Peptides against a protein of PDB entry 6DSZ. Designs and how they scored, part 202

Target 1, 361 residues: chain A of PDB entry 6DSZ
Amino acid sequence: NYVVTAQKPTAVNGCVTGHFTSAEDLNLLIAKNTRLEIYVVTAEGLRPVKEVGMYGKIAVMELFRPKGESKDLLFILTAKYNACILEYKQSGESIDIITRAHGNVQDRIGRPSETGIIGIIDPECRMIGLRLYDGLFKVIPLDRDNKELKAFNIRLEELHVIDVKFLYGCQAPTICFVYQDPQGRHVKTYEVSLREKEFNKGPWKQENVEAEASMVIAVPEPFGGAIIIGQESITYHNGDKYLAIAPPIIKQSTIVCHNRVDPNGSRYLLGDMEGRLFMLLLEKEEQMDGTVTLKDLRVELLGETSIAECLTYLDNGVVFVGSRLGDSQLVKLNVDSNEQGSYVVAMETFTNLGPIVDMCV

## One batch from the design tools (peptide; made by RFdiffusion4, then SolubleMPNN)

Design b2_p20_8_s2 (from b2_p20_8, 6 letters changed)
Fold by OpenDDE base, seed 3:
Structure b2_p20_8_s2 (fold): chain B 361 residues (1-361), chain A 20 residues (1-20)
Amino acid sequence: as target 1 above (361 residues)
Amino acid sequence: MELVKEALAEMQKGKVKIKV
């Protein structure tokens, strides 16, 4: 009996940073197909803590902290529509990953969206939103005592959602999404009523955004609102303020991933299809009344990395570059550029052995 | 450039001093 030790997947398809093992630990969580890897970020680098096999390819992986939790919980959705909320529990040397809640969120009817599965969590942890099928927004209410993830659908009039996020600072859970119709791409907002199980009119909309607008970034308070990333432009809107930039440097390659650096949303990392790493900066303006508004947006090239499927800022200028097509990397952002103008230095490289070709022999 | 340097300098204040 040759136990063919199935080669572990090496291609990264998701990564997140947070406090999953404890309130104090900084963790890096990496999704590699059906495998979840959990690391503690230390002064010595990444310390492996646990590996978890999942019942299917991980399609969504998000950390969130419900009110009254001391550490983050992990939401996972698989490509087979198995949803779970995981908790890390350690007792001495014993490490357990506990399923707090689970459910299957597959519908019998619906066209799977061509842009794949989108999963988002309300910043106030009131609900999870899922775009699985065209013309449907699935809601999973978050309740502390519910071990069964129950979902319901709200009909979206907008059939072709490109990306969706929950906004920050909203009294009711509010989504912001880019959608496409025959007239082009647009941004719209909806409030989500858990009580009525319907959409209410959101605070704002922006018709006729860039034709290739592909990503929504929800911006935390004090700025609020959203950033919309296109091929040629980056726009900010919060209902009251609109600002757009069209830096020529982003036109060279499509931005495919982003990660927030600061809790206040002042800085983001952006990765493109050529492996370029950018910083997006939100310049603040303090008003006389003490309100903070967005003054300007800037994009700066930091350097080059492996082609990122996902980015996550760790700490101290260290970034994990999760790559599906190439090797994943830990990179350091330096204060001073090198002779080539790069702020990026590779610290560690994680070899990607490519897709596990199931050679059915 | 100045804002990037300021941003990068602020990042170096992080608690987890990962050795390079």
Scores: peptide ipSAE 0.604, ipTM 0.938, DockQ to the pose 0.824
Fold by OpenDDE base, seed 4:
Structure b2_p20_8_s2 (fold): chain B 361 residues (1-361), chain A 20 residues (1-20)
Amino acid sequence: as target 1 above (361 residues)
Amino acid sequence: MELVKEALAEMQKGKVKIKV
């Protein structure tokens, strides 16, 4: 009996930064297929705290902090539609990952979306949204005392959703999404009524965005609104202000991931299919009334990394580059560029041994 | 160029100083 010690997955398919172990700890959480790795970010680097086996491939992994929680909770959805909300508890040296809530959110009827599973959390923690199937938006209300994750579906008229996010600063939970129809790609918003279990008209829409518009970034206050990333353009819209840039440098390779650097959404990291790392900058203009508006968008090339499946800013210019195709990296962003114009320095590299082929022996 | 340098400089003020 060759106990083929199943090689641990090394390909990263998700990463998140937050305060999961405590209010004060900065954590890096890494999804590697069915495995969740939890690190504390320290002056000495990444300290491993816990590794958790999941009952399926992690498809969604998001940190969120409900009102009155001192630390973040973790939402996980697996590719088999098992949802859970996890809490970290430590009692002395004993570490436990508690399931606060769980449920299966699979529908008996629906076409699984070709662009895969999308999971999003309302910034005010009112609900979780899931795009699992074409023409359906699943809502999981976030109730503190409910151990059973109950979901309902709202019908979307837009059958081909490309990406979706919850917006910030909305009185009601509001989604912003890119969708495709026969006329091209468009952006639309909907308010989500928990009471009526329906969509209401959202604050704005933008018809005829770039044909390859692929990502929505919800922008926090004070800017609000969303960034739409395409192949050739990056656009901002908040209902009142529209701004578009078409920096030639982004045409060279498709942007595939993003991460917010600042809590106020003034800076983002972007990764493309060539492993180029960019900074997206939102230039602010302070008005005489003290309101902050978007003045301009800028994209700057920082350097090159492994091809990112996911990016997460840690702190102090340190970025985790989660790679599925190559080695994951911990990189430092420097203030001054090197002789090649790169601001990126690799600090640590995590070898990717490739896909675990389930050799059925 | 100036804005990215300012942004990068602001990042260096982070609390968690991972040693390079």
Scores: peptide ipSAE 0.597, ipTM 0.935, DockQ to the pose 0.856
Fold by OpenDDE base, seed 2:
Structure b2_p20_8_s2 (fold): chain B 361 residues (1-361), chain A 20 residues (1-20)
Amino acid sequence: as target 1 above (361 residues)
Amino acid sequence: MELVKEALAEMQKGKVKIKV
């Protein structure tokens, strides 16, 4: 009797860093298909704390901290449209993952979007936004005492949304998105009215961005606005300032993931389809009135890693590279480059055994 | 080059010193 021990999934499809187990602990959370792995980042490396089986493939995994919470909560959406908000609770040696809220957000009518599920959280924790279906934006209001995640849809005129984020520093929840129409790709913003359950005109738009514009990064204060990443260009816009760069080095391979390093949005990690790791830097200029403006954007090659599906900066120059196609890695960023000009050193490698093809025996 | 080195140097000031 060969007990085919169903091998646990090893391919990473999401990762996040935050303070989930406590306010003081730095955590790495890794999504591997239906499995959530929770680690504490320690001086000795990644300490496993808990593994959680989910009722479906994890499609969205985001940490957020509502006002008055001491630690982060975890939002998960599955590919079967099961949504939950999870809390870590420890009592002595007993570790429980508590479901604070749950719901199914599937619509009976709608075309699932070709670019897959997008889930975003307002930085002020007012709502969750979901792009699940073409021509719809789903809103989940975040209420402290509601155990049932209720959602409503707002009609989105832009049918082909490529990526969407909530902006920082907005009085009302404001989305920024890249969309495609017959004229090309564009960036637009909308304010989301919870009261009226509609979109209002956002603060800015940019028509005719790069044809391959694929990602939106919401930039925190003091800069605000968004970064738009294309195949050939990286652009910044905040309504008042526009800046674009076209570094030749990014033309070689498509940027596929990003992660913010600094809370103020001064530095980001970028990963491309060749496993190249970049740093995106926002140079500040302090004005005489004390306002901070963007002076310049820079992109620098750090080195090579496994092909990242997701990146997350931990601390002290350590980065987790979550890979779907290759081995995931814990890497160190060094101040000095090696003989090959790389700032990247692999610390640990996590073997990816590939997708378990369900051999239907 | 200087900006990246500065950025990388600031990263080394992190609270969680993972030993290599």
Scores: peptide ipSAE 0.588, ipTM 0.933, DockQ to the pose 0.841
Fold by OpenDDE base, seed 1:
Structure b2_p20_8_s2 (fold): chain B 361 residues (1-361), chain A 20 residues (1-20)
Amino acid sequence: as target 1 above (361 residues)
Amino acid sequence: MELVKEALAEMQKGKVKIKV
């Protein structure tokens, strides 16, 4: 009996950093198709803790911490629209991954969006938002006592959403999204009413953004607002302040992923289709009243890595580069550049054996 | 360049000092 040990997937399709195993542990979570790998980040490197098999390809993986939780919970959505909220529980040496809530969020009617599944969590943990189908925004209210993930749809007039995020610092859950219409790409905001199950007018909009605007980054307070990343430009808007840059270096290759370095949203990592790693910097200006405003945006090339599908900053200048097309990497950001002008040094490389062709024998 | 070096220097103050 040749037990053909099905080769484990090696291509990374998502990664997140947070405090999932405990309040004190820094974790790296890696999605590899149907597998979730959980690591603790230690002084000795990545320590494997658990591997979890999922009932489908992981499409969304997000950490969130509801008020009064000591550690992060994990939201997972599969490509088959199975949603769950997972908790890590350790009791002595026994490690369990508990499903706190689950549900299927598939609709019988709807056109699946060509840009795939988008899942987002409100920073105040009031709801999960899902863009699954064109012209629909699905809402999952977050309730602690609810073991069944209930969802409802809100009709979205904007049929072609490119990317969407929840904003920070909003009294009501507020989404910011890039959409395309016959006139081009635009940015709009909506407040989400849980009570009325409808959209209200958001705080701001920006019509006629860059034609290739592809990503929204929600910026934490004190800045608030959003960053919009295009092919040629990076723009900031918070309702009161607008700032745009067009650094020539980003025109060479499309930015495909981003990750926030600082909790205050002052620095981000950006990865492009050539494996270039950038830092996006938000320069602060302190006003006489103690308010902090955005002074400027800067983009700087750090170096080269494997082509990132996802990036996550760990700590102490260490970054995990999750790659689908190449080897994933653990890289160190150094203060001093090497002889080639790179601030990036590969610490560890994780071989990608390519797509496992499930040969049905 | 200076802002990047400052940013990179601030990152080195992290609590989890992963050693290779």
Scores: peptide ipSAE 0.598, ipTM 0.936, DockQ to the pose 0.861

Design b2_p20_8_s3 (from b2_p20_8, 6 letters changed)
Fold by OpenDDE base, seed 1:
Order: sequence, then C-alpha cells, then structure tokens
Structure b2_p20_8_s3 (fold): chain B 361 residues (1-361), chain A 20 residues (1-20)
Amino acid sequence: as target 1 above (361 residues)
Amino acid sequence: MELVKEALEEMQKGKIKITV
C-alpha cells in the first residue's frame, strides 16, 4: 500500500496580513487551494503556527475586526459557497481555530459570474457583501450572536460587475463598483439598506471610465473615495475630487493585484502580469482648515518579483509576494536602488511545484 | 524619485525588523 502522501499545495491563491492570533502578533495568512497556512511575522522571519484544512478551495479570505474585538476574525468563502467566520484561540500550548459562524450561501438560481467570486467586508463590520452571480449582490449581516450566516440577495441592474468594494467613512454601508454595459465601463456607488434589503442611491458615479478598468481600491479617510485601476490609467474619485493619471509604464503589462501599505491609504503596492512591482503614491495637500485633500497620484517602479496573484505588506519594507504561476517570495524594499535600479531584494523564495494534478488513477 | 525614497525611508521605521 503506497500511501501516496498527497503533496501539499504550493501555489498561492490568496494572502492577507493582520492580527489574527493575538492583538499584538502580526500574522501572514496564506491560502493554498484548500489549505490555510497561518504564520507569525517575527524578527527571525515567518514562524509557522497552524495549518487548517478547508472543505473546498478558498475563494475569499478576509480579516476583519468587529467593534470590541481585541483581534481580527477571518472570513472564508469556498468555491462551493461554504462561508465561515473563524477565530484563533490559544490556551497555553493548545491552539484552536474556532468556527464562530458558518453557512452555505449558494443560490439555486443565478448565473455564476465569469469574473469569479468577489467577497468584501464593510470597514465598520456591518455586513459582508458577495458578488457570486450576475445581477445579484448577496449580503450577510454581521451579528455577533448569530452562529448561522444568513444571507439575502439584492438585485443589481448592472449585470456585469467587474470589481466591487465597500467605501470608508459612509453613514450607511456603501459599495463602489466597476461595471460594463454596451456603452463601456462605468463606476457607480450604492448604499446598502439592511432594513429595507435594497440599494439606495450612492454618493457619486463616474460614467465612461477606461474601457479596461478592472480594479477598485477603497481609500480610507481622510481621503476617502476610491481608486480605479485600468490598463492605461489610474483614477481617483471621492464624489468631490477627481484625478486621473496615465503613466506610460503601466501600459506594458496589466496590473492584477494591489495592497495598501499605510493605514491612511497614502501608499499602495501594485503587481502586474510580468511580475513588476510598483508603488502607487497619494500626495496629500493639507488645507488651512486642517482638511486633507488628494494633491496628486504617482506610480513608481520598484523592481521585479514573481508574478503576484496577491501582495501583502508585512512591516519594515518587507512584502510577501504570493504567486500562483511562480515561486512565492518574501522581498525587502530597500531605500537605495541596486545597480539595475531595483529597490527589490528577494529574502526568501518558496518553491511552487505547480498545480496538483489530482491524477485519479 | 524623491517621494519613493521618502516612502521607502518611512517603511524602514517599522517595528518588526525581519532578518532572514
């Protein structure tokens, strides 16, 4: 009996950074198909804490901190529409991953969206939003006492949503999304009423964005609003201020992932399909009244990495590059460029053995 | 270039100095 030890998946399909194990620990969480790997970020590098097997491929993995929680909770959605909220508990040397809530959020009726599953969490932790099917936005209200994740659908008039995020600083949960219609791509906002289970008119919209606008980044306060990333342009809008840049360097390859560096949203990392790593910078202008406004947007090339499926900033200029197509990396951002003009140095490389072909023999 | 340098300098003020 050859116990073919099923090779552990090595391709990364998601990563997130936060405080999952404790309030003080910085964690890196890595999704590798059906496995979740939990690390503590230490001065000595990534310390493994726990591996968790999931009942399906991880499609969404997001950390969130409800008001009055000391540490982050983990939302996971699988490709089979199994949702759970996980908590880390440690009692001495005993480590438990506790399911606080779970549910299946699959609909019997709906066209699965061609762009896949999108899962987002309201920054104030009022709800989870899911784009699973065309013309539907699923809402999971966040209630602490509810062990069963109950969801409802709101109908979207916009059938072809490309990307969606919750905005920051909104009285009601507000989504911002890129959608496509016969006239092109557009950005729209909706307020989500939990009470009425409907959309209300959002604070702003932008019709006729770039034809290849593919990503929305919600920007924290004090800036607020959103960044829309296209093939040729990066735009900012907050309902009052609009700014667009078209740096030639981003035309060479499609930006496919992003990660916020600063809590205030002043800096982001961007990764493209060629493994180029960029910094997006939001220049602030402080007004005489103490208000902070966006002055300018800049994009700068930092260097080259493995092709990122996901990026997450850790600390002290260290970035985890999660790769599906290549080796994942821990990279250092240096202040001074090398002889090739790169600010990126690989610290550690994690071999990707490629797709686990389940050869059912 | 100057803004990137400033940004990179600010990143080096992080609490966790990872040395691999």
Scores: peptide ipSAE 0.651, ipTM 0.953, DockQ to the pose 0.902
Fold by OpenDDE base, seed 3:
Structure b2_p20_8_s3 (fold): chain B 361 residues (1-361), chain A 20 residues (1-20)
Amino acid sequence: as target 1 above (361 residues)
Amino acid sequence: MELVKEALEEMQKGKIKITV
């Protein structure tokens, strides 16, 4: 019996940072196909804590903290539409990953969306939203006592959703999404009524955005609103203020991932298809009434990394670069640039052995 | 440039000084 020790997946397809193991621990969670790796971020680097096998390829991985929870919970959706909410529990040296809730959210009817699975969580933890199929938005209400994830669908008139997020600071759960129609790409918002199981009119819309608008970033308060990233432009909209930039440097390669650095949404990391790492900066303007508005947007090239599938800021200018096509990295952002103008220094490299071809022998 | 420097300086004030 040759136990062919199946090579563990090395290609990263998702990463998140938060407080999963405890309220105090900073964790890095890495999705590698069906494998979840949990690390504690320490002064000595990444300390491995646990590996978890999932019942399918991880398609969505999001940390969230419901009211009254001391630490983050983990939402996972697999490519086979198995949803779960996981909790880390330690009892002495015993480490358990507890499934708080689970469910299968597959529909019998629907065209799987060409842009893949999108999963989002309301910032107030009222619901999970899923774009799995064209013309449908699936809602999973978040209830603390419910071990069974029950979902319902809302019909979405916009058949070709490109990206979707929940907005911050909304009285009702509000989605913002980029969609494509025959006239181009547009941004729209909807309020999600849990009671009526329908969409209500959202606070704003923006018709005729850039043709290649591909990502929505929900911006926390005090700014609120969303950033829309395209091939040629980055735009901000919050229903009151609109601002657009078209920095020539982003035209060279498509931005494919982003991560928020600051809790207040003042800084983001952006990664492109060439492995360039950018910082997106939101300049503040404080008004006389104490309101904070967006003054300007800036994009600055930080340096080069492996081609990021996902980015996550850890602490002290350290970034995890999760790569599917290349080696994943821990990189340090320095205050001073090197002679080449790069702020990026590789700290650690994690070899990617490529796709595990499950050779069914 | 100034905003990036300020941003990078603020990042160095983090709690976990990762030294690999």
Scores: peptide ipSAE 0.654, ipTM 0.954, DockQ to the pose 0.914
Fold by OpenDDE base, seed 4:
Structure b2_p20_8_s3 (fold): chain B 361 residues (1-361), chain A 20 residues (1-20)
Amino acid sequence: as target 1 above (361 residues)
Amino acid sequence: MELVKEALEEMQKGKIKITV
């Protein structure tokens, strides 16, 4: 009996940072196929706390904090459409990952979207949104007392959604999405009515965005709105202000991931298909009434890393670069560039042994 | 350049000084 010790997955397919173990702990959570790794970020680096096996490949992994929770909860959706909400609980040395809620969100009818599973959480924790199938948006209402995740579908007129996020600062849960039609790519918003289980007209739309617009970033208050990332351009829109930049440096390679650095959405990290790491900066303008508006957008090259599947800012200029194709890295952003103009220094490298071939024994 | 420097300087004020 060769116990083929199934090699643990090393390729990272998702990462998230938040306060999962406690209100005070900064955690890094890493998805490696069916495995969830939980770390505490410490002065000594990443301290492993727990590993969790999931019943399928992790497709969505998002931290969220419902009103009156002291710490973040974890939403996971698997590629087999098993959804759960997880809570970390420690009692002395005993560490438990508690399933607060679970459900299967698979539909019997629907075309799985070619761009894969998208899962998003309303910033006010009113609902989870899922784009699983073309022409459908699935909603999971967030209720604290419900152990069974119930979902319903809303029909989308837009069949080819590229990316979708919930916006911040909206009275009703509002999605912003990039979609493609025969005329090109566009951005649209919808309000989500939980009561009526329908979409209402959102606050704004932007027709005819860049043909390769691929990502939506929801921007927190005070700016609000969204950033749309394309191949050649980065645009901001909040229903009132529009701003676009086309920095030549981003044309060299497609931006494939992003992460917010600041809670206020003033800075983002961007990673491209060549492993270039950028900072996107939102320049603020303070008005005489104390309102903050976007003055400008800037993109600056920080340096080079492994090709990121996901990025997450930790603290003190340290970034986790989750790589699927290469080694994952812990990198430091320095204030001063090196002789090559790079602000990036690798601190730690996590060897990627490649995809686990599930040898069905 | 100045904004990036300022941004990077602000990042260095983080609570967790990771020293690997």
Scores: peptide ipSAE 0.652, ipTM 0.953, DockQ to the pose 0.878
Fold by OpenDDE base, seed 2:
Structure b2_p20_8_s3 (fold): chain B 361 residues (1-361), chain A 20 residues (1-20)
Amino acid sequence: as target 1 above (361 residues)
Amino acid sequence: MELVKEALEEMQKGKIKITV
């Protein structure tokens, strides 16, 4: 009788950092298929706090802090369209993960999008947006007292959305998305009216972006706007300013993930399909009126890691590299490069045992 | 180069000194 000890999933499919356990604790949350792992980031490394089994593969995992909350809440959407908002509670040694709200957001009608599930949260916590199906944008209004996550759909004219984010600093919730049509790839913005349950015209659009534009990064204030990442180019747009770079170093492999280092959006980590780790830097220019504008964009190679599915900057130059294809890592960014020109040093490696092939015996 | 060095130096000022 071989007790096939069901090996816990080791492949990482998402990671987020925030203040989930308390206002003071820095947490790393890791999604491994149906498993959520919660860590506290300490001087001694990652301290495990709790593991949570989910009723399906985690497809979206986002931390957010509604007005008046002391700590972050966790939004999870599963691949079976089960949505929940989770809260961490600790009472002495007793740890509980409370479901504040839940719902099923599956539609009876719709074609599941080929690029998979996208879930985003408005920076002001007004709504959650979901791209689940082609030609539909699902909205979950965030209301404090609602235990039932109710959603509605808004029709998108743009059927082939590649990526979507909420913008920062917008009076109304505003999405920015890359979409593909027969003419190529484009960027568009829409304001989301909760009242009318419709899209209004957004502040800007950019037609005919790079053909391989694949990722939208919403940039916080003071810069605002978005970064669009392609295969050959990185572009910034905020409605008033446009800037594009085409650093030769990014042409070698597609950037597949990003993480914001600074709260002000001045620095990002980028990971590509070869496991290269980059820093994207936004150079500021302070104008005489005290406004901060983007002066330039720079990309620098930091080094190599496992192929990142997700990246999370922790603190003190430590980065968690969540890998689906390889071993996940804690890496240190050093000020000085090594003899190979790398700023990256592996601190800890977490073995990925690969996909559990369900050997149906 | 200078901007990356400055960025990396600023990162080392973090509150949580992770030592594994």
Scores: peptide ipSAE 0.647, ipTM 0.952, DockQ to the pose 0.877

